# Peptides against a protein of PDB entry 3JWR, part 230

Target 1, 323 residues: chain A of PDB entry 3JWR
Amino acid sequence: TRELQSLAAAVVPSAQTLKITDFSFSDFELSDLETALCTIRMFTDLNLVQNFQMKHEVLCRWILSVKKNYRKNVAYHNWRHAFNTAQCMFAALKAGKIQNKLTDLEILALLIAALSHDLDHRGVNNSYIQRSEHPLAQLYCHSIMEHHHFDQCLMILNSPGNQILSGLSIEEYKTTLKIIKQAILATDLALYIKRRGEFFELIRKNQFNLEDPHQKELFLAMLMTACDLSAITKPWPIQQRIAELVATEFFDQGDRERKELNIEPTDLMNREKKNKIPSMQVGFIDAICLQLYEALTHVSEDCFPLLDGCRKNRQKWQALAEQ
Target 2, 298 residues: chain A of PDB entry 3JWR as posed
Amino acid sequence: TRELQSLAAAVVPSAQTLKITDFSFSDFELSDLETALCTIRMFTDLNLVQNFQMKHEVLCRWILSVKKNYRKNVAYHNWRHAFNTAQCMFAALKAGKIQNKLTDLEILALLIAALSHDLDHRGVNNSYIQRSEHPLAQLYCHSIMEHHHFDQCLMILNSPGNQILSGLSIEEYKTTLKIIKQAILATDLALYIKRRGEFFELIRKNQFNLEDPHQKELFLAMLMTACDLSAITKPWPIQQRIAELVATEFWEQGDQVGFIDFVCTQLYEALTHVSEDCFPLLDGCRKNRQKWQALAEQ

## One batch from the design tools (peptide; made by RFdiffusion4, then SolubleMPNN)

Design b2_p17_8_s2 (from b2_p17_8, 8 letters changed)
Fold by OpenDDE base, seed 4:
Structure b2_p17_8_s2 (fold): chain B 323 residues (1-323), chain A 17 residues (1-17)
Amino acid sequence: as target 1 above (323 residues)
Amino acid sequence: SAEEEFVKALLEELLSR
């Protein structure tokens, strides 16, 4: 209640002051209140508050509710990750000029999805959830956590005083929820790997067309992944710090795999293999990231800073791998 | 590259579908 009052009464700084349009943005020095203020600015500057008649207090409450439903004891997949994903989305929309290619409903859905895409993340991947026979694994066959994230998102959106979508028509509401669900589910890297070939081929053949509903959906999925992985594009000092958080979470999972499941973790999750992190990062960039940011840059050249950042970090990781 | 193939294989193993 005090937090809500403070947020709702606060003057929201400009996007310029907050630097939230920058692809190089870092949240490390921001308080939780400042991250919430940044989030308000994202909604405002994307015209979402005006276009969908959001009440300021309701938006504030919703943001705080989303933040509250991220776990504090998870090293990487927490509110700060979701916030950074949303900030990258905002930067891609504004500085990357993708806003001009999307409808207001798509933009609304993407921003909500970015903020919500990892709600109640437990610091373990879907494979762990399945192997541990967690109750969630009984509800969903694939993308277990992403379905759970969407369920949490929907719960919050429907909670009293959090209904930021109340200004939408029934049809707009349905469309928005559909896009949110698709966007959150798209953050499952297994689905990315499955679908990315179609996207890259469309780009390669110069057949990519956002007027095609299927290709639009595919693009939104790729854009979500690009924002979700955007830590790899950040300036090197930021990249290193985030990579440490990711490694911490992965090693925590590996430790749990040993203790709870009696299995030897894979190299990615194995604390004893920490010396492989640089080479694994190079491999991750080459296998997953580069083609995505190349393709995104092809759709909008103003997204080049993401690709450039990824390339620069590849060089840095490669140099460490050679030591 | 060998690193690329390694990471792809690792991700395919770790990720549920």
Scores: peptide ipSAE 0.034, ipTM 0.746, DockQ to the pose 0.382; fails the geometry check
Fold by OpenDDE base, seed 5:
Structure b2_p17_8_s2 (fold): chain B 323 residues (1-323), chain A 17 residues (1-17)
Amino acid sequence: as target 1 above (323 residues)
Amino acid sequence: SAEEEFVKALLEELLSR
């Protein structure tokens, strides 16, 4: 395609030029091509291209395939969300110095997972999928969408000309796919809530050890969630804009719930309750986000900008809630 | 408290993702 030719021939700017190591990064000003260039740079600077002998054209095709398999009519869970998740992962690995704590296979898996974790997202949550009796709800009992996202990821990875993992041994390939699956499934907030207590307790007791395979897996899951939720850490103007996108998608679901399911939506998804957004954001930060970024900062102090951003945005949302 | 109930409701909504 012309798009592939353009991407493959383009000069890839440095990570410094692209500012993709910054926790304050915003994609708002970037074209789709520029987001793809950023993605190439992430793979390159993490040494994934070299270490796993990726062909440039294959990587370009894969990136474009991933991007193409996100829906454009979804307000938040689109390519830009996946891209921002991956960028946060890259920043956490580089600026946050988590790269030094992980294997190359784990890094490879996390980056692929971050880009792929919401593939073919439909702008509705698992609850809606279940209640609407969607065919996907018949295939999976739990984490319905996350299983679907992984299936889409696997489909793309196995598609002709998209096989970025062809340089891996059979064992490396199996390991990578396992980690990708676990990482994508970890983005189900239900699983996060279930597992986070173990992680926080290990941190609190100073018993956290990445040499333990179980704790490593747990950490990768928490890191994925931290990147997936990283919009809450962004500078206030960026955070506010992303919150509007999230609200739009939730309200769209609420509207569909009224129309298609004849149910009253929850406050979070109720357009008529938009005045509760600030207080809901404070609650979200307190209940979900703060402890995660605190714990992550304990693992690597260089991740502090994520925690600091989250705290600052809590203050901003609280001020709005008091108006 | 009313706040705790609100947080609980919010969590239930978030868990539906």
Scores: peptide ipSAE 0.033, ipTM 0.725, DockQ to the pose 0.300
Fold by OpenDDE base, seed 3:
Structure b2_p17_8_s2 (fold): chain B 323 residues (1-323), chain A 17 residues (1-17)
Amino acid sequence: as target 1 above (323 residues)
Amino acid sequence: SAEEEFVKALLEELLSR
């Protein structure tokens, strides 16, 4: 395609030029092509292209395929969300110094997972899928959409001309797919809530050890969540704009719940409860976000900008909630 | 906080189990 030719022939700017190592990164000013260039740079600077012998054209095609399999009519859970998740992962690995704590296969898996974790997202949560009696709800009992996202990821990875993992050994390939699956499934916040206590306790007791395979898996799950939620850490103007996209998608779901399911939406999904957004954001930060970024910062102090951003945005939302 | 409890309850309701 013309798009592929343009991407494959383009000079990829440095990570410094693209500012993709910055935790404060914003994609708002970037074209789709520029987001793809950023993604190439992430793979290159993490040594994934070299170490796993990726063909440049295949990587370009894969990136474009992933981008194409996000829906444009979804307000938040689109390509830009996946791209920002991956950028946060890249920043955490590089600027946050987490790269030194992980294997190349784990890094490869995390980056693929971050880009793929919401593939074909429909702008509705798992609860809606269950209540609508969607066919996917018959295939999977829990983490319905996350299983679907992984299935989409696997489909793309196995598609002709998109096989970025073709340079891996059979064992490396199996390991990578396992980690990708685990990482995508970990983005279900229900699983995060169930598992986070173990992580926080290990940190609190100074017993956290990445050499333990179970703790490694736990850490990768927490890191995925930290990147997935990273919008809450962004500078206030960026965070506020993203919060509006999230609210739009939630309200769209609530509207569908009324129309399609004949149910009254919860306050979070209710367009008429827009005035509760600031207080709900404060509650979200306190209940879900703060402890995660505190724990992550304890693992790597260079991740502090994520925690600091989260704290600053809490203050901003609290001020709005008091009006 | 009340806000924390509220959001937590909502998440528990709305998320897959």
Scores: peptide ipSAE 0.035, ipTM 0.754, DockQ to the pose 0.442; fails the geometry check
Fold by OpenDDE base, seed 2:
Structure b2_p17_8_s2 (fold): chain B 323 residues (1-323), chain A 17 residues (1-17)
Amino acid sequence: as target 1 above (323 residues)
Amino acid sequence: SAEEEFVKALLEELLSR
């Protein structure tokens, strides 16, 4: 395609030029081409291209395929969300110095997972999928969408000309796919809530050890969630804009719940309760986000900007909630 | 507390993701 030719021929700017190591990164001003260039730089600077002998054209095609398999009619869970998740992962690995704590296969898996974790998202949550009796709800009992996202990820990875993992041994390939699956499934907040207590307790007791395979898996899950939710850590103007996108998608679901399911939506998805957004954001930060970024900062102090950003945004939302 | 109930309700909503 013309897009592939343009991407493959383009000079990829440095991570410094692209600012993709910054936790404060924004994609708002970037074209789709520039987001793809950023993604190439992430793979390159993490040594993934070299270590796993990725062909440049194959990587370019894969990136474009991933981007193409996000829906344009979804307000938040689109390519830009996946891209921002991956950028946060990259920043956490580089600026947050998590890279040195992980294997190359884990890093490879996390980056692929971050980019792929919401593939073909429909702008509705698992509850809606279940209640609407969608065909996907017949395939999976729990984490319905996350299973679907992984299936889409696997489909793309196995598609002709998109096989970025062709340089891996059979064992490396199996390991990578296992980690990708676990990482994508970890983005189900229901699983996060179930597992986070173990992670926080290990940190609190100073018993956290990445050499333990179970704890490693747990950490990767927490790191994925931290990147998936990283919009909450962004500078206030960026946070506000992203919160608007999230609200739009949730309200669209709520409208569909009224129309298609004949139910009254929850406050989070109720367009009539827009005035509750600030207080709900405070609650979200307190219930989900703060402890996670605190724990992540204990693993690596260089991740502090995420925690600091989250705290600052809590203050901003609280101030709005008091008006 | 009212705050705890709010958090629980919010969690139920978020867990539906």
Scores: peptide ipSAE 0.032, ipTM 0.718, DockQ to the pose 0.288

Design b2_p17_8_s3 (from b2_p17_8, 8 letters changed)
Fold by OpenDDE base, seed 2:
Formats: C-alpha cells, structure tokens, sequence
Structure b2_p17_8_s3 (fold): chain B 323 residues (1-323), chain A 17 residues (1-17)
C-alpha cells in the first residue's frame, strides 16, 4: 500500500525528537504516520529489531495491520489508546528504568501486548457483550473482550508479511505468546482487582522479588494495567481531553443499553449524569489508580512522574467536584 | 462509610468494564 511504502521509506526520528520517553507525552498533534514512526522507534530503541532480527518492512506492515484492526468509530478504545498505552510502556521501560529488570522476551511481549491489547474493541464493556448475548459471549465466560483482543493479536502475528516474530526460536515464540496472552488478559480490570492485593502486600512487606516467576508474572500484569490507565497521569489538559473521550464512549454504551437492552445505564454510562464525572474520577483514582502507581514507584523510583501526575489530576478533579 | 459504598459501586461499575 501507499501507506506502507511511505512508512517504510521514512526516516525514523530519535526518541528525543519524538518525546516518546516522556511520561507527559501527548499524541494529539501527531498524524497516523507519526504514530507509526514512534512505534518503530520504540521497537528499535528497546533493541527488539536487532535482537530478534525483525525485517523493517515486516515491522512496518505489522504496525499498520495493528492500527487497521482498531475501529475508527470508537471514541476511546481505538488505535490512539493502544499507541498511548505502548508509549507509556516505552517510557516506563526507558525513563522508568524498568527495562533493566526484564528480559528481552518480556519487553518484546509487553510492547506487542500494549499495542494489541484492545484490538477490534467495539466501544462496549464485557458486561454489555454478555447481556447482549453477543457471539463472543458464547466463546468465553470471563474476560470476553480480552480473549478476543488476544485472538486478533495472534491472527495478525501469523498473517503473511506481518510475522515480526519469525526470527525467534520455537521456544522463544511460545514464551512470547504466553506473556502476550497474560498481559492482554491482565487489562481486564476485574483481574486487576483480584490480583492487586497480592502485589501490594509483597511491596508493603518488602518481599517483592522479580526473580520469582509468579511475582514476575504479577508485576507484568500490574505494569500493563499501569500503562493502560496512564491517561490519568497525564498533564491536566491532556487528562481532560482523554476523560471526554472515555465519557463519550461510555455514554454511547449507555444509550445502546437503553435502546437495545431496555435498561437504565449506570451513572458512569448515563449521559444525563455528566455532572458526576469529576466525583467519579476522584473515586476512580482513589479506588484503582493511586495504589498502583505508588506500588510501581516502589519497584522503580523513576516511575514517580506517573504517581505525581495521578495525584495532581486527583486534586484537579476534586476541585471540579466541589463546584 | 458513604465513601466506601461509593467506591464499591464504582468498582462494580468499573469491573463491569
């Protein structure tokens, strides 16, 4: 395609020029081509291209294939969300110095997972999929969408000309796919809630050890969630804009719940309750986000900007909730 | 507390996401 030719021929700017190492990064001003260039830079600067012998054209095609398999009619869970998740992962690995704590296969898996974790997202949650008796709900009992996202990820990775993992041994390939699956499934907030207590307790007791395979898996899950939710850490103008996208998608679901399921939506998905957004954001930060970024900062102090951003945004949302 | 109940409800809503 013309898009592939343009991407493959383009000079990839440095991570410094692209600012993709910054936790404060925004994609708002970036074209689709620039987001793809950023993605190439992430793979390159993490040494993934060299270490796993990725062909440049194959990587370019894979990136474009991933981007193409996000829906354009979904307000939040689109390519830009996946791209921002991957950028946060990159920043956490580089600026947050988590790269030194992980294997190359884990880093490879996390970056692929971050980019792929919401593939073919339909702008509705697992509850809606289940209640609407969607065909996907017949395939999976729990984490319905996350299983679908992984299936889409696997499909793309195995598609002709998209095989970025062709340089891996059979064992490396199996390991990578296992980690990708676990990482994508970990983005189900229901699983996060179930597992986070173990992680926080290990941190609190100073017993956290990445050399333990179970604790490593737990950490990768928490890191994926931290990147997936990273919009809450962004500078206030960026946070507000993303919160509007999230609200739009949730309200669209709520509207569909009324029309298709004949139910009244929850406050979070109720267009008539926009005035509750600030208080709901405070509750979300307190219930889900703060402890996660605190724990992540204990693993790596260089991740503090995520925690600081989350705290600052809590204050901003609280001030709006008091008005 | 009312705050804990709110958080629980919010969690239930978010967990449904």
Amino acid sequence: as target 1 above (323 residues)
Amino acid sequence: SAEEEFVKKLLEELLSL
Scores: peptide ipSAE 0.052, ipTM 0.759, DockQ to the pose 0.327
Fold by OpenDDE base, seed 4:
Structure b2_p17_8_s3 (fold): chain B 323 residues (1-323), chain A 17 residues (1-17)
Amino acid sequence: as target 1 above (323 residues)
Amino acid sequence: SAEEEFVKKLLEELLSL
């Protein structure tokens, strides 16, 4: 395609030029081509292209395929969300120094997972899919969307000309796919809530050890969630804009719940309760986000900008909730 | 705890659990 030719022939700017190592990064001013160039730079600067012998054209095709399999009619859970998740992962790995704590296969898996974690998202949560009796709800009992996202990820990875993992041994390939699956499934907040207590307790007791395979898996899950939720850490103008996208998608679901399912939506998805957004954001930060970024910062102090951003946004949301 | 109740409520809202 013309898009592939343009991407494959383009000079890829440095990570410094693209500012993709910054925790404060924003994609708002980037074209789709520029987001793809950023993604190439992430793979290159993490040494994934070199270490796993990725062909440039194959990587370009894969990126474009991933982007194409996000829906354009979804307000938040689209390519830009996946791209921002991957950028946060890249920043956490580089600027946050987490790269030094992980294997190349884990890094490869996390980057692929971050880009792929919401593939073909429909702008509705798992509960809506279950209640609407969607065909996907017949395939999976729990984490319906996350299983679907992984299936889409696997489909793309196995598609002709998209096989970025062709340079891996059979064992490396199996390991990578296992980590990708676990990482994508970890983005189900229900699973995060079930597992986070173990992580926080290990941190609190100073018993956290990345050499333990179970604790490594737990950390990768927490890191994925931290990147997935990273919008809450962004500079206030960026945070506000993203929060509006999230609210739009949630209200769209609530409107569909009323119309299609004849149910009253929850406050979070109720357009009539827009005035509760600031207080709900404070609650979300306190209940879900703060402890996660505190724990992540404990593992790597260079991740502090995520925690600091979250704290600053809590203050901003609290001030709005008091108005 | 009050936090656990809030998380539960938030999860019920987010996940419709």
Scores: peptide ipSAE 0.062, ipTM 0.770, DockQ to the pose 0.270
Fold by OpenDDE base, seed 1:
Structure b2_p17_8_s3 (fold): chain B 323 residues (1-323), chain A 17 residues (1-17)
Amino acid sequence: as target 1 above (323 residues)
Amino acid sequence: SAEEEFVKKLLEELLSL
């Protein structure tokens, strides 16, 4: 395609020029081509292209295929969300120095998972899928969308000309797919809530050990969630803009719940309760985000900008909730 | 507390996500 030719022939700017190592990164001014160039740079600077012998054209095609399999009519859970999740992962690996704690296969899997974790997202949550009796709800009992996202990821990875993992051994391939699956499934907040207590307790007791395979898996899950939620850590103007996108998508679901299911939406998805957004954001930060970024900062102090950003945004949301 | 109940509801809403 013309898009593939343009991407494959383009000079890829440095990570410094693209600012993709910054925790404060914003994609708002970037074209789709520039987001793809940033993605190439992430793979290159993590040594994934070299270590796994990726062909440049295959990587370009894969990136464009992933981007194509996000829906444009979804306000938040689109390519830009996946791209920002991957950028936060890249920043955590580089600037946060987590790269030195992980294997190349784990890094490869996390980057693929971050880009793929919401593939074909429909702008509705698992509860809506279940209540609407969607065919996907018959296939999966829990983490319905996350299983679908993984299936889409696997489909793309196995598609002709998209096989970025072709340089891996059979064992490396199996390991990578296992980690990708676990990482995508970890983006289900229900699983995060279920597992986070073990992680926080290990940190609190100073018993956290990345050499333990179970604790490694747990850490990768927490890191995925930290990147997926990283909008809450962004500079206030960026955070507000993203919160508007999230609210738009949730209100669109609420409107569909009324129309299609004859159900009154929850406050989070109720367009008439926009005035509750600031207080809900404070509650979300306190219940979900703060402790995660605190724990991540204990694993790597260089991740402190995520925690600091989260704390600053809590203050901003609290000030709005008091008005 | 009312705050805990709010957080619980918010979590239930988010867990349904």
Scores: peptide ipSAE 0.063, ipTM 0.771, DockQ to the pose 0.290
Fold by OpenDDE base, seed 5:
Structure b2_p17_8_s3 (fold): chain B 323 residues (1-323), chain A 17 residues (1-17)
Amino acid sequence: as target 1 above (323 residues)
Amino acid sequence: SAEEEFVKKLLEELLSL
């Protein structure tokens, strides 16, 4: 395609030029092509291209395929969300110095997972999928969408000309796919809530050890969630704009719940309760986000900007909730 | 507390996400 030709021939700017090592990064000013260039840079600077002998054209095609399999009519869970998740992962690995704590296969898997974790997202949550009796709800009992996202990821990875993992041994390939699956499934907030207590307790007791395979898996899951939720850490103008996108998508679901399911939506998805957004954001930060970024900062102090951003945004939302 | 109840509801909503 012309898009592939353009991407493959383009000079890829440095990570410094692209600012993709910054926790404060915003994609708002970037074209789709520039987001793809950023993605190439992430793979390159993480040594994934070199270590796994990726062909440049294949990587370009894969990136474009991933981007194409996000829906454009979804307000938040689109390519830009996946791209921002991957950028946060890259920043956490580089600026947050987590790269030195992980294997190359784990890094490869996390980056692929971050880019792929919401593939073909439909702008509705698992509850809606279940209640609407969608065909996907018949395939999976739990983490319905996350299973679907992984299936889409696997489909793309196996598509002709998209096989970025062809340089891996059979064992490396199997390991990578396992980690990708676990990482994508970890983005189900229900699983996060279920598992986070173990992680926080290990940190609190100073018993956290990345050499333990179970704790490693747990950490990768927490890191995925931290990147997936990283919009809450962004500078206030960016965070506020993203919160509007999230609210739009949730309200769209609520409108569909009224129309299609004849149910009253929850406050989070109720357009009529827009005035509750600030207080809901404070509650979300307190219940979900703060402890995660605190724990992540204990694993790597260089991740502090995520925690600091989250705290600052809590203050901003609290001030709005008091108005 | 009312806040705890709100957070609980929010979590229930988010857990449905």
Scores: peptide ipSAE 0.058, ipTM 0.769, DockQ to the pose 0.305

